# Designs tried in a protein design run: peptides against a protein of PDB entry 3J47. Part 34

Target 1, 121 residues: chain A of PDB entry 3J47
Amino acid sequence: IRLTNQLKSLKGLQSKLKDVVEYLDKVINKELPINHTILGKLQDVFNLLPNLGTPDDDEIDVENHDRINISNNLQKALTVKTNDELMVIYISNLVRSIIAFDDLIENKIQNKKIQEQRVKD
Target 2, 26 residues: chain B of PDB entry 3J47
Amino acid sequence: NAQYHLLVKQGDGLLTKLQKYGAAVR

## One batch from the design tools (peptide; aimed at target 1 I105, target 2 D12 T16)

Design b2_p24_3 (made by RFdiffusion4)
Pose (drawn by RFdiffusion4):
Structure b2_p24_3 (pose): chain A 91 residues (1-28, 36-48, 72-121), chain B 26 residues (1-26), chain P 24 residues (1-24)
Amino acid sequence: IRLTNQLKSLKGLQSKLKDVVEYLDKVIHTILGKLQDVFNLNNLQKALTVKTNDELMVIYISNLVRSIIAFDDLIENKIQNKKIQEQRVKD
Amino acid sequence: as target 2 above (26 residues)
Amino acid sequence: NEELEKELEEMDERLEELQKELEE
C-alpha cells in the first residue's frame, strides 16, 4: 500500500515535468513558483539524516523487543499444542 | 556512542536469554 | 554510529535464526 502511494506521488511529478517541458516550448506561472519552493524544501536530508539515523536505531530496537515478545507467546502456543497431542494419544 | 552502545548491549542480553529459553524448549 | 548499526543488524539476524528454529 505504501509503495502504491509513493508511486502515485512520483507519477504526478513525472506528468508535471512533461507538462512543464511542453509549456516552456510553447512559451518560446504560479506552478513554477510552487515548484521552486518544493525544490528548496535528499540533499538537505543529508544533514538531517544524521538525526534520523539515531531515531531509526531506536525504532529498530523496539521492533526487536516486539519480536521477542511474539516468540514468547509462540513458545506457549507450541507447548499447548503438545499437551493436546499427548491427551489425544492417551485417549 | 558509549551510551548508545549500552542500551544496545542490554537488548542483546535479553535476546540471548530468549534464545536460551528456545533451546530449553527444544 | 556504524558500529551501532552493525550490532543491531547482528541482533536482527539472530532473531531471524531464532524465529526459524521456533517455527520448526

Design b2_p24_3_s1 (made by RFdiffusion4, then SolubleMPNN; from b2_p24_3, 14 letters changed; failed a check: too like the target's own chain)
Amino acid sequence: NEQLFLLIKELEEKLTKLQKYIEA

Design b2_p24_3_s2 (made by RFdiffusion4, then SolubleMPNN; from b2_p24_3, 15 letters changed; failed a check: too like the target's own chain)
Amino acid sequence: NEQLFLLIKNMEGSLTKLQKYGEA

Design b2_p24_3_s3 (made by RFdiffusion4, then SolubleMPNN; from b2_p24_3, 13 letters changed; failed a check: too like the target's own chain)
Amino acid sequence: NEQLFLLIKNLDESLTKLQKYLEA

Design b2_p24_3_s4 (made by RFdiffusion4, then SolubleMPNN; from b2_p24_3, 14 letters changed; failed a check: too like the target's own chain)
Amino acid sequence: NAQLLLLINNLDESLTKLQKYLEA

Design b2_p24_4 (made by RFdiffusion4)
Pose (drawn by RFdiffusion4):
Structure b2_p24_4 (pose): chain A 91 residues (1-28, 36-48, 72-121), chain B 26 residues (1-26), chain P 24 residues (1-24)
Amino acid sequence: IRLTNQLKSLKGLQSKLKDVVEYLDKVIHTILGKLQDVFNLNNLQKALTVKTNDELMVIYISNLVRSIIAFDDLIENKIQNKKIQEQRVKD
Amino acid sequence: as target 2 above (26 residues)
Amino acid sequence: STEELEESLKEMEEKLKETEEILE
């Protein structure tokens, strides 16, 4: 789902660029200003990425903890299944 | 870095315990 | 260093994989 969303966003840019190129050919405004703003707003992420890296580490650690909890419950389920099997054999 | 490593080390320690439990179950 | 932290995290992920294989 996230991927489809990202693709939709990029599609808009691609179409938008084509339109702009055609517009410029024809010319040979508010949209242009808006685009410029967006441009000014990955390069800058570079410095910002430094911080994101730290946060990514934290969210990795949280995921690892969740995985451990899930394994624990999984073990319990496996033990219950074994017990059920033993009971069936006894029967 | 050292502080960050500390939390990472603890996480690794818990992971080891979990692995040991899994081995005991097997 | 940041590289050592990333390596440590990879080692932690490997242990989860090993635990998962043991549980399977």

Design b2_p24_4_s1 (made by RFdiffusion4, then SolubleMPNN; from b2_p24_4, 12 letters changed)
Fold by OpenDDE base, seed 1:
Structure b2_p24_4_s1 (fold): chain B 121 residues (1-121), chain C 26 residues (1-26), chain A 24 residues (1-24)
Amino acid sequence: as target 1 above (121 residues)
Amino acid sequence: as target 2 above (26 residues)
Amino acid sequence: SNEELVLLLSENVRKLEETAEIIA
């Protein structure tokens, strides 16, 4: 039962990560802004990950030790992957902020030129 | 991980340059 | 892929840097 739940959770996480990647592609293409809801969902996944790796000490037969190690390694790998996705989202936000700031600077320069021309006239 | 950190550093550098330019335009 | 996304972001940062240099 627990292993099945872990596998289901893993599949769900994988699907969510795919959705995040697709979203990031849209962000890179300037089609969509960063969605905070996606970040929240990723954080929720991280908060659930530690609970997925705690086998109850009571039912662990010797044969389950290898499966537990594999599950723990997979959980760690997923955690790293999720962290990487969060970093990509952060970088995407930074890029958007830089673009917006650049546009603001350009607008200010244009406004200044217009004002200078008005004073000369 | 190292590649991501490098990308973040490059972004921060660009942001700093833009900030300096913004201050000069004032 | 995540790697491809990182590469695209890196290219965008480069383009922004070039733009900033032109504006400065």
Scores: peptide ipSAE 0.350, ipTM 0.861, DockQ to the pose 0.058
OpenDDE base, seeds 2, 3, 4, 5: peptide ipSAE 0.304, 0.296, 0.325, 0.313; ipTM 0.856, 0.854, 0.865, 0.854; seeds 2, 3, 5 fail the geometry check

Design b2_p24_4_s2 (made by RFdiffusion4, then SolubleMPNN; from b2_p24_4, 14 letters changed)
Fold by OpenDDE base, seed 5:
Structure b2_p24_4_s2 (fold): chain B 121 residues (1-121), chain C 26 residues (1-26), chain A 24 residues (1-24)
Amino acid sequence: as target 1 above (121 residues)
Amino acid sequence: as target 2 above (26 residues)
Amino acid sequence: SNELLVLELENLVRKLEETAKIIE
């Protein structure tokens, strides 16, 4: 039962991760803005991931130790991969915000120059 | 991890400068 | 002055481009 739930959760995470990658590609290509709701749900999934790899059950079966180590290494690798994806998202948003603000500043500078010319005429 | 933290710190620094510039233009 | 603001803006854009290169 527990392994089946972990596999189901992992499959769900893999599907969501694929959706996030596809979304990231669209964001990189400037086709879509970042959806904060998707990002929030992704963060929630990551906060729950450490809990999916720790069996709270004290059953020390030695044969599971190699599988647990592989699972922990996979979980760590998935966590790193997702941190990298979240980083790319965050920075892409930051860059877009800076560009938008730059354009706003340039527009304000131009408007001020136009007003100063009108007062001199 | 260290590269990530550095990159986030650089981004935050840029955002702070941008905010100061926006306040000066208002 | 407006000229000083433009120079600060250009510096921010340059830093943004440097940050974008680190992401790439």
Scores: peptide ipSAE 0.287, ipTM 0.849, DockQ to the pose 0.036
OpenDDE base, seeds 1, 2, 3, 4: peptide ipSAE 0.305, 0.285, 0.283, 0.306; ipTM 0.853, 0.851, 0.852, 0.858; seeds 1, 3, 4 fail the geometry check

Design b2_p24_4_s3 (made by RFdiffusion4, then SolubleMPNN; from b2_p24_4, 13 letters changed)
Fold by OpenDDE base, seed 4:
Structure b2_p24_4_s3 (fold): chain B 121 residues (1-121), chain C 26 residues (1-26), chain A 24 residues (1-24)
Amino acid sequence: as target 1 above (121 residues)
Amino acid sequence: as target 2 above (26 residues)
Amino acid sequence: SNEQLVLLLENSVRKLEETAKILE
């Protein structure tokens, strides 16, 4: 039962991770803004991942130990990949914020120039 | 992990500066 | 001043670029 749930959760995580990667690619290409809902779902998946890698203390079969080690290595690799994706999302948000501030500065400069011209007229 | 935390810390520092800038522009 | 805001923005962009280089 637990192994099947781990496989199902892993497949769900893989699907979500793929969706996030596709979203991040669109964000990097400036096609879409960062969706906080996708980020939240990715964080939720990441927070659930550690719970997927703790096998219950059930039967110490040597075959289970190798499967547990493989599962832990895979989970670690997925955790690293998820962290990298979250990092890309974070950087993309920072870039968007900077662009928005640049536009705000430019708008203020333009407004100031318009006001200065109105005072001279 | 350490590199990730460093990057996040730098990004947070940038975000904080950006927020201060936005507040000054308001 | 607007000049100070521009300088702050430029510094933020530079820091972002440095962060991006660390990500690579």
Scores: peptide ipSAE 0.333, ipTM 0.866, DockQ to the pose 0.038
OpenDDE base, seeds 1, 2, 3, 5: peptide ipSAE 0.328, 0.319, 0.321, 0.310; ipTM 0.863, 0.861, 0.863, 0.858; seeds 1, 3 fail the geometry check

Design b2_p24_4_s4 (made by RFdiffusion4, then SolubleMPNN; from b2_p24_4, 11 letters changed)
Fold by OpenDDE base, seed 5:
Structure b2_p24_4_s4 (fold): chain B 121 residues (1-121), chain C 26 residues (1-26), chain A 24 residues (1-24)
Amino acid sequence: as target 1 above (121 residues)
Amino acid sequence: as target 2 above (26 residues)
Amino acid sequence: SDEELLLLLKNNVEKLEETAKIIE
């Protein structure tokens, strides 16, 4: 039962990681704006992932403890790394949105100046 | 974790200012 | 005023530069 649950959790994690990579690629390619709701749900899933690897099975096999601790540390490290990657992407998209908005503002200012010049002529 | 939360807060603050500016330009 | 809009734009650009330095 434990090995099957671990394999299922690992497959679930692998599928989630693939979905994240695909989402990240779409965001990098500017195909999709960051949906804050999707990002929040992804963060929640990653924060819950460390708990998906804790089997509810009370069987203390001491030899599995070192492998479980290494797996938990690796999973924690992967979670932190993924959170950092998501953060970088979030900030990068925020910066891009601000630049695009600054360009829009500059265009509006220029249009207003052109209109004011036309009224004076 | 704390640095991440600070960066997110700074980004949200910038986005809010951007939105206010956009509303004033419209 | 257009001057106030320019000042707001400048402040946003400075914040963008600060944010970009944090990403780097």
Scores: peptide ipSAE 0.301, ipTM 0.851, DockQ to the pose 0.039
OpenDDE base, seeds 1, 2, 3, 4: peptide ipSAE 0.296, 0.283, 0.293, 0.358; ipTM 0.850, 0.847, 0.851, 0.860; seeds 2, 4 fail the geometry check

Design b2_p24_5 (made by RFdiffusion4)
Pose (drawn by RFdiffusion4):
Structure b2_p24_5 (pose): chain A 91 residues (1-28, 36-48, 72-121), chain B 26 residues (1-26), chain P 24 residues (1-24)
Amino acid sequence: IRLTNQLKSLKGLQSKLKDVVEYLDKVIHTILGKLQDVFNLNNLQKALTVKTNDELMVIYISNLVRSIIAFDDLIENKIQNKKIQEQRVKD
Amino acid sequence: as target 2 above (26 residues)
Amino acid sequence: DTELDELENKMNELSNKIHELANE
């Protein structure tokens, strides 16, 4: 789902660029200003990425902890299944 | 870095315990 | 056993990724 959403966003840019190129050919405004703002707003993320890297590490640790908890419950379930099997054999 | 490594080390320690429990179950 | 191994392998991959990030 996230991927489809990202593609939709990129699609808009691609179409928007085509329109802009055609517009410029024809000319040979508000949208242009807006685009410029967006441009000014990955390059900058480069410095910001430094911090993101730290936060990514924290979210990775959290995911590890959740995996461990899930493994624990999984063990319990497996033990219950074994006990059920033993009871059936006895029967 | 050292502080960050400390938390990482602890997380690894818990992971080891969980692996030991899995081996005991097997 | 297969499900436990899969979860253990994934947890090891996460741990290795955490170490890669910590060393950066």

Design b2_p24_5_s1 (made by RFdiffusion4, then SolubleMPNN; from b2_p24_5, 16 letters changed)
Fold by OpenDDE base, seed 5:
Structure b2_p24_5_s1 (fold): chain B 121 residues (1-121), chain C 26 residues (1-26), chain A 24 residues (1-24)
Amino acid sequence: as target 1 above (121 residues)
Amino acid sequence: as target 2 above (26 residues)
Amino acid sequence: SEEEDKKIEEMKQLLDLVHQLANQ
């Protein structure tokens, strides 16, 4: 039962991770806007993933301890990597939003200057 | 980590100012 | 108007902040 649940969780994670990568590639390529709600839920799932891989401490045979430690270290490393990737994407989107607003601001300033010149003529 | 948090905080601060300006210009 | 001039100045300050962030 436990191994089957771990395998199912790992397959679910792998599928989710693939969906994330595909979504991120579309966002990088400007094909889709970021859905903040999806990203937030995804972050929550990833933050809970380290806890999903902790078997309840009651009966861990000593021979599996090395494999569990390697798995936990790998999960932690994958979580850190995923967080870093999400952070880079967040910054990239923030910068894009800032540039778009900058252009909007400049356009408004120019329009106002043109109107002021027309009123003086 | 710390440099990244600083950059995120600066970006959030700018976004907040931008939102306030966008609301004041409407 | 004086109120419009204040809004323009606030916009310029925001623009400067945007440029500072974009140049990091």
Scores: peptide ipSAE 0.306, ipTM 0.837, DockQ to the pose 0.076
OpenDDE base, seeds 1, 2, 3, 4: peptide ipSAE 0.264, 0.301, 0.301, 0.321; ipTM 0.835, 0.839, 0.844, 0.845; seeds 1, 2, 4 fail the geometry check

Design b2_p24_5_s2 (made by RFdiffusion4, then SolubleMPNN; from b2_p24_5, 12 letters changed)
Fold by OpenDDE base, seed 1:
Structure b2_p24_5_s2 (fold): chain B 121 residues (1-121), chain C 26 residues (1-26), chain A 24 residues (1-24)
Amino acid sequence: as target 1 above (121 residues)
Amino acid sequence: as target 2 above (26 residues)
Amino acid sequence: DEELDEMLEEMKRLLDKVHELADQ
């Protein structure tokens, strides 16, 4: 049961990670806005993953130690990969916010010029 | 990692400049 | 105007670096 749940969670994580990559590509391509709900759920899954990988230390046959190390290394690699993806999302949002703010400033400057012209007429 | 932190720092710097500009235009 | 253009250029440079990192 535990192995099947770990494998299902890992497959679910892999699928979500793929969905996040595809979403990142769409954000980079300006096709979609960032869904904060998907990101929050992904972060929650990652925060819960360390708790899914603590075997009670009392039944570890030496043959499981290498499998646990491989699982921990894979989980760490997945955590790093997702951190990198979240970071790219953060930068993409930052850049989008900068562009939107720039456009807002330009629009304000134009509106101010139009108002100053209307007061002179 | 280091290149990424540099990129974030550059983005934060740009955001700070943009905020100052936005405050000067108000 | 000039300060805004400098910020836009810095933003474009940041975007280019984001693309370079996304391609790795």
Scores: peptide ipSAE 0.322, ipTM 0.854, DockQ to the pose 0.063
OpenDDE base, seeds 2, 3, 4, 5: peptide ipSAE 0.315, 0.299, 0.310, 0.313; ipTM 0.855, 0.852, 0.855, 0.852

Design b2_p24_5_s3 (made by RFdiffusion4, then SolubleMPNN; from b2_p24_5, 15 letters changed)
Fold by OpenDDE base, seed 2:
Structure b2_p24_5_s3 (fold): chain B 121 residues (1-121), chain C 26 residues (1-26), chain A 24 residues (1-24)
Amino acid sequence: as target 1 above (121 residues)
Amino acid sequence: as target 2 above (26 residues)
Amino acid sequence: DEELDKMLEEMQRELELVRELANK
């Protein structure tokens, strides 16, 4: 039962990570805006990931030390990979915000030029 | 980590310059 | 106009650096 639940949770995490990568690719390609709610839920899942991999300290059977180390190393590797993904998302949003602000500045400059022409006529 | 923090810092620098330009155009 | 063009060029270079990092 416990192993089956861990495998199901790991498969769920892998599926969600795949959906995040696919969403990231769409954001990099400028096809979709970032959904802040999805990002927040992802951050919450990753902040909880250290707690999902902490067995309560009450039965460290010394014979499972290699499996616990593999699980902790995999969890650390997944945490690093997701931090890198969240970082790419953050930069993509920053760049999109810069472009939108540049377009706003250009629109304001054009509007000022039109007003200056109307005052000279 | 370090290369990423450098890129974030460069992006923040560009955003700050863009904000100054937007304030000067007002 | 010239200062805006310089800023746009800097932003394009940053976009390229972001793409290079995403491809590593």
Scores: peptide ipSAE 0.328, ipTM 0.861, DockQ to the pose 0.063
OpenDDE base, seeds 1, 3, 4, 5: peptide ipSAE 0.317, 0.291, 0.312, 0.291; ipTM 0.855, 0.856, 0.860, 0.855

Design b2_p24_5_s4 (made by RFdiffusion4, then SolubleMPNN; from b2_p24_5, 12 letters changed)
Fold by OpenDDE base, seed 1:
Structure b2_p24_5_s4 (fold): chain B 121 residues (1-121), chain C 26 residues (1-26), chain A 24 residues (1-24)
Amino acid sequence: as target 1 above (121 residues)
Amino acid sequence: as target 2 above (26 residues)
Amino acid sequence: DEELDKMLENMERLLNLVHELANQ
């Protein structure tokens, strides 16, 4: 039962990670606007990831404590680094979306001016 | 952390304003 | 026009903050 639940949680996490990657790829490819709800859920998943890697503290012999602390610190450092990279990608995509939307607004304004001129001629 | 949250908040605020502007120009 | 200019100014400020973060 516990192993099956861990495997189900891992599959759930893998599916969520796949959905995140697919979403990020769609945002990178400008196929979708940035969805704040997906990003919030991603942040929640990353905030929960450190908690998924805490084995219940009740049976780790003192000789493994240094290896576990190093592994947890490395995993935390990798999580922080991955979070920072994802943040930079998010901000870059946000800025790109804003620029693209500004260009679209300007193009619409110009097209509207051209149509108004054509109606006056 | 705090500077990042400020940056995200400013970006979200700008995106919201841009969405409102885009809706007003339609 | 003025609202668009204010948005562009806010974008520029956001870009500057991104550059500041990228340089840390």
Scores: peptide ipSAE 0.339, ipTM 0.862, DockQ to the pose 0.087
OpenDDE base, seeds 2, 3, 4, 5: peptide ipSAE 0.309, 0.296, 0.336, 0.308; ipTM 0.857, 0.849, 0.864, 0.852

Design b2_p24_6 (made by RFdiffusion4; failed a check: too like the target's own chain)
Pose (drawn by RFdiffusion4):
Structure b2_p24_6 (pose): chain A 91 residues (1-28, 36-48, 72-121), chain B 26 residues (1-26), chain P 24 residues (1-24)
Amino acid sequence: IRLTNQLKSLKGLQSKLKDVVEYLDKVIHTILGKLQDVFNLNNLQKALTVKTNDELMVIYISNLVRSIIAFDDLIENKIQNKKIQEQRVKD
Amino acid sequence: as target 2 above (26 residues)
Amino acid sequence: NAQNHLLVKQGDGRLTKLQKYLAA
């Protein structure tokens, strides 16, 4: 789902660029200003990425902890299944 | 870095314990 | 920072092995 959403966003840019190229050819306004703003707003992320790296580490550690919890419950389920099997054999 | 490593080390320690439990179950 | 990240990656690899073992 996230991927489909990202693709939709990129699709808009691609189409938008084509329109802009055609528009410029014809010319040979507000949208252009808006685009410029967006441009000013990955390069900048470079410095910002330094911080994001730290945060990514924290969310990795949280994911690991969750995985451990899930394994624990999984073990319990496996034990219950074994017990059920033993009971059946006894029967 | 040292502080960050500390938390990471603790997380690794818990992971080891969990692995040991899984071995005991097997 | 890179060394800490490598340790997290190794931990993740260990969790994947454990998940496989538990699923067996």

Design b2_p24_6_s1 (made by RFdiffusion4, then SolubleMPNN; from b2_p24_6, 10 letters changed; failed a check: too like the target's own chain)
Amino acid sequence: LEQNFLLIKNLDGKLTELQKYLES

Design b2_p24_6_s2 (made by RFdiffusion4, then SolubleMPNN; from b2_p24_6, 10 letters changed; failed a check: too like the target's own chain)
Amino acid sequence: IDQNFLLIKNMEEQLTKLQKYLEA

Design b2_p24_6_s3 (made by RFdiffusion4, then SolubleMPNN; from b2_p24_6, 11 letters changed; failed a check: too like the target's own chain)
Amino acid sequence: LEQNFLLIENMVGSLTKLQKYGEA

Design b2_p24_6_s4 (made by RFdiffusion4, then SolubleMPNN; from b2_p24_6, 8 letters changed; failed a check: too like the target's own chain)
Amino acid sequence: RAQNFLLIKNMDGLLTKLQKYGEA

Design b2_p24_7 (made by RFdiffusion4)
Pose (drawn by RFdiffusion4):
Structure b2_p24_7 (pose): chain A 91 residues (1-28, 36-48, 72-121), chain B 26 residues (1-26), chain P 24 residues (1-24)
Amino acid sequence: IRLTNQLKSLKGLQSKLKDVVEYLDKVIHTILGKLQDVFNLNNLQKALTVKTNDELMVIYISNLVRSIIAFDDLIENKIQNKKIQEQRVKD
Amino acid sequence: as target 2 above (26 residues)
Amino acid sequence: AELDAAEEEMNAQSEEIHAALAEL
């Protein structure tokens, strides 16, 4: 789902660029200003990425913890299944 | 970095315990 | 087999955490 959404966003840019190129050919405004703003707003992420890296590490640790919890419950389920099997054999 | 490593080390320690439990179950 | 697979995934996550720490 996230991927489809990202693709839709990139699609708009692609189409928008084509339109802009055609517009410029024809010319040979508010949209242009808006685009410029967006441009000014990856490169800058570079420095910002430094911080993101720290945060990514924290969300990785959290995911690990969740995986451990899920493993614990999984063990319990497996034990219950074994017990059920034993009971059936006895019967 | 040392502080960060500390938390990482603790997380690894818990992971080891969980692995040991899995081995005992097997 | 499911418990071994979970353990392998958790180890992979731990390796990713250590790789992320080394990048700092």

Design b2_p24_7_s1 (made by RFdiffusion4, then SolubleMPNN; from b2_p24_7, 17 letters changed)
Fold by OpenDDE base, seed 1:
Structure b2_p24_7_s1 (fold): chain B 121 residues (1-121), chain C 26 residues (1-26), chain A 24 residues (1-24)
Amino acid sequence: as target 1 above (121 residues)
Amino acid sequence: as target 2 above (26 residues)
Amino acid sequence: SELEEQLKKMEEQLSLVHELLKSL
């Protein structure tokens, strides 16, 4: 029962990570807006993942062990891919914030020049 | 991990420079 | 028991993320 539930949960996690990756790709491509709630919850999931990696050496039949290893490897690969996509989104947001701030500075400089000209006239 | 931390550090450095520039324009 | 509790918490978070993704 416990092992079956764990396998089901792992499959659910894998499917979810795939969906998240697809979402992140759409956000990177500017097809969808960034959802901060999704990103925050995803980060929380990643913070919990390192705690899942202690195998208690219970007698798992060799066939189940290979399936578990394959599932773990695939989840690890999906996790890495998702982390890379999160990084790209973070960098993209940072760059956008920098550009927006630069534009605000330039606008402020221009407004100041206009005010100085109006006072001289 | 190391590349991520490097990118974050570079981003933070740029943000700090931008903040200083914004403060100088005020 | 601690590992099982962490797995349960992870499942709960994944379920919440699933609902959010479904709402998009």
Scores: peptide ipSAE 0.376, ipTM 0.804, DockQ to the pose 0.020
OpenDDE base, seeds 2, 3, 4, 5: peptide ipSAE 0.341, 0.336, 0.334, 0.324; ipTM 0.866, 0.864, 0.864, 0.860; seed 3 fails the geometry check

Design b2_p24_7_s2 (made by RFdiffusion4, then SolubleMPNN; from b2_p24_7, 16 letters changed)
Fold by OpenDDE base, seed 3:
Structure b2_p24_7_s2 (fold): chain B 121 residues (1-121), chain C 26 residues (1-26), chain A 24 residues (1-24)
Amino acid sequence: as target 1 above (121 residues)
Amino acid sequence: as target 2 above (26 residues)
Amino acid sequence: SELEQKLKEMERLLQLVHDLLASL
């Protein structure tokens, strides 16, 4: 029962991560805004991942060792994938910030030029 | 991981520069 | 003079922002 629930949770996490990747690709392409709720959930999952990999020191029968290795490999793969997604989100936010500051600077320059012209008239 | 950390570090550097520039424009 | 200096600084900052964007 517990192992089945862990597998189900892991599959659910993998599906959610895939959805996040697809969302991030759309954000990079400027098709959609960043969803903070998705990001928060992804962060929560990431913070729980180290706890999911804590082997309960119970007598791990040799048959469980292969399952644990598979689980650890999958968890590691999910961690790497999650890290890549967080990186994409971070870059996207940086790009948005840069564009917003660029626009702000340009607007200030234009406003100053207009004021200077009004003083000369 | 190393490439990721390098990219994040570069992004943080850019953000810091951007913040400094925004403050200088005030 | 001071206003012109501020304008020049804003233009420099804009160029730096563009360079940063190009580096991403």
Scores: peptide ipSAE 0.294, ipTM 0.838, DockQ to the pose 0.063
OpenDDE base, seeds 1, 2, 4, 5: peptide ipSAE 0.277, 0.302, 0.295, 0.287; ipTM 0.828, 0.842, 0.831, 0.833; seeds 2, 4, 5 fail the geometry check

Design b2_p24_7_s3 (made by RFdiffusion4, then SolubleMPNN; from b2_p24_7, 14 letters changed)
Fold by OpenDDE base, seed 1:
Structure b2_p24_7_s3 (fold): chain B 121 residues (1-121), chain C 26 residues (1-26), chain A 24 residues (1-24)
Amino acid sequence: as target 1 above (121 residues)
Amino acid sequence: as target 2 above (26 residues)
Amino acid sequence: SELDKLLEEMERQLQLVHDLLNSL
């Protein structure tokens, strides 16, 4: 039961991660804004993942140790991949903020020029 | 991990500079 | 002049972000 739930959660996470990548590509292409709610939920899932991998110290035979290590490595790899995706989102937000700031500066420059022209007239 | 932390640190540095500029324009 | 300096710094930051993205 626990392993099946972990596999199902992992598959769900993989699917969501794919969706996040597709979303990120759309954000990079300026087709969609960043959804902070999706990111927050993804972070919550990853914060819960380490708690799913703690083996209770009970009677799990040596054969399960290799499977647990593979699962932990895969979980770690997924965590790294998600961190990379979050980083891409962060950078995308940063770029958007810079662009918005450039537009603000340009607008202020134009407004200042208009005011200077009005004072000279 | 080290490259990721470096990238995050660089991004945070840029964000801080951006915030300072935003405050100066206000 | 100060606003022009700010614009120049933003362009520099955009370039740094671009370089960072290309390094990924």
Scores: peptide ipSAE 0.314, ipTM 0.855, DockQ to the pose 0.074
OpenDDE base, seeds 2, 3, 4, 5: peptide ipSAE 0.314, 0.316, 0.322, 0.309; ipTM 0.857, 0.857, 0.858, 0.854; seeds 2, 3, 4, 5 fail the geometry check

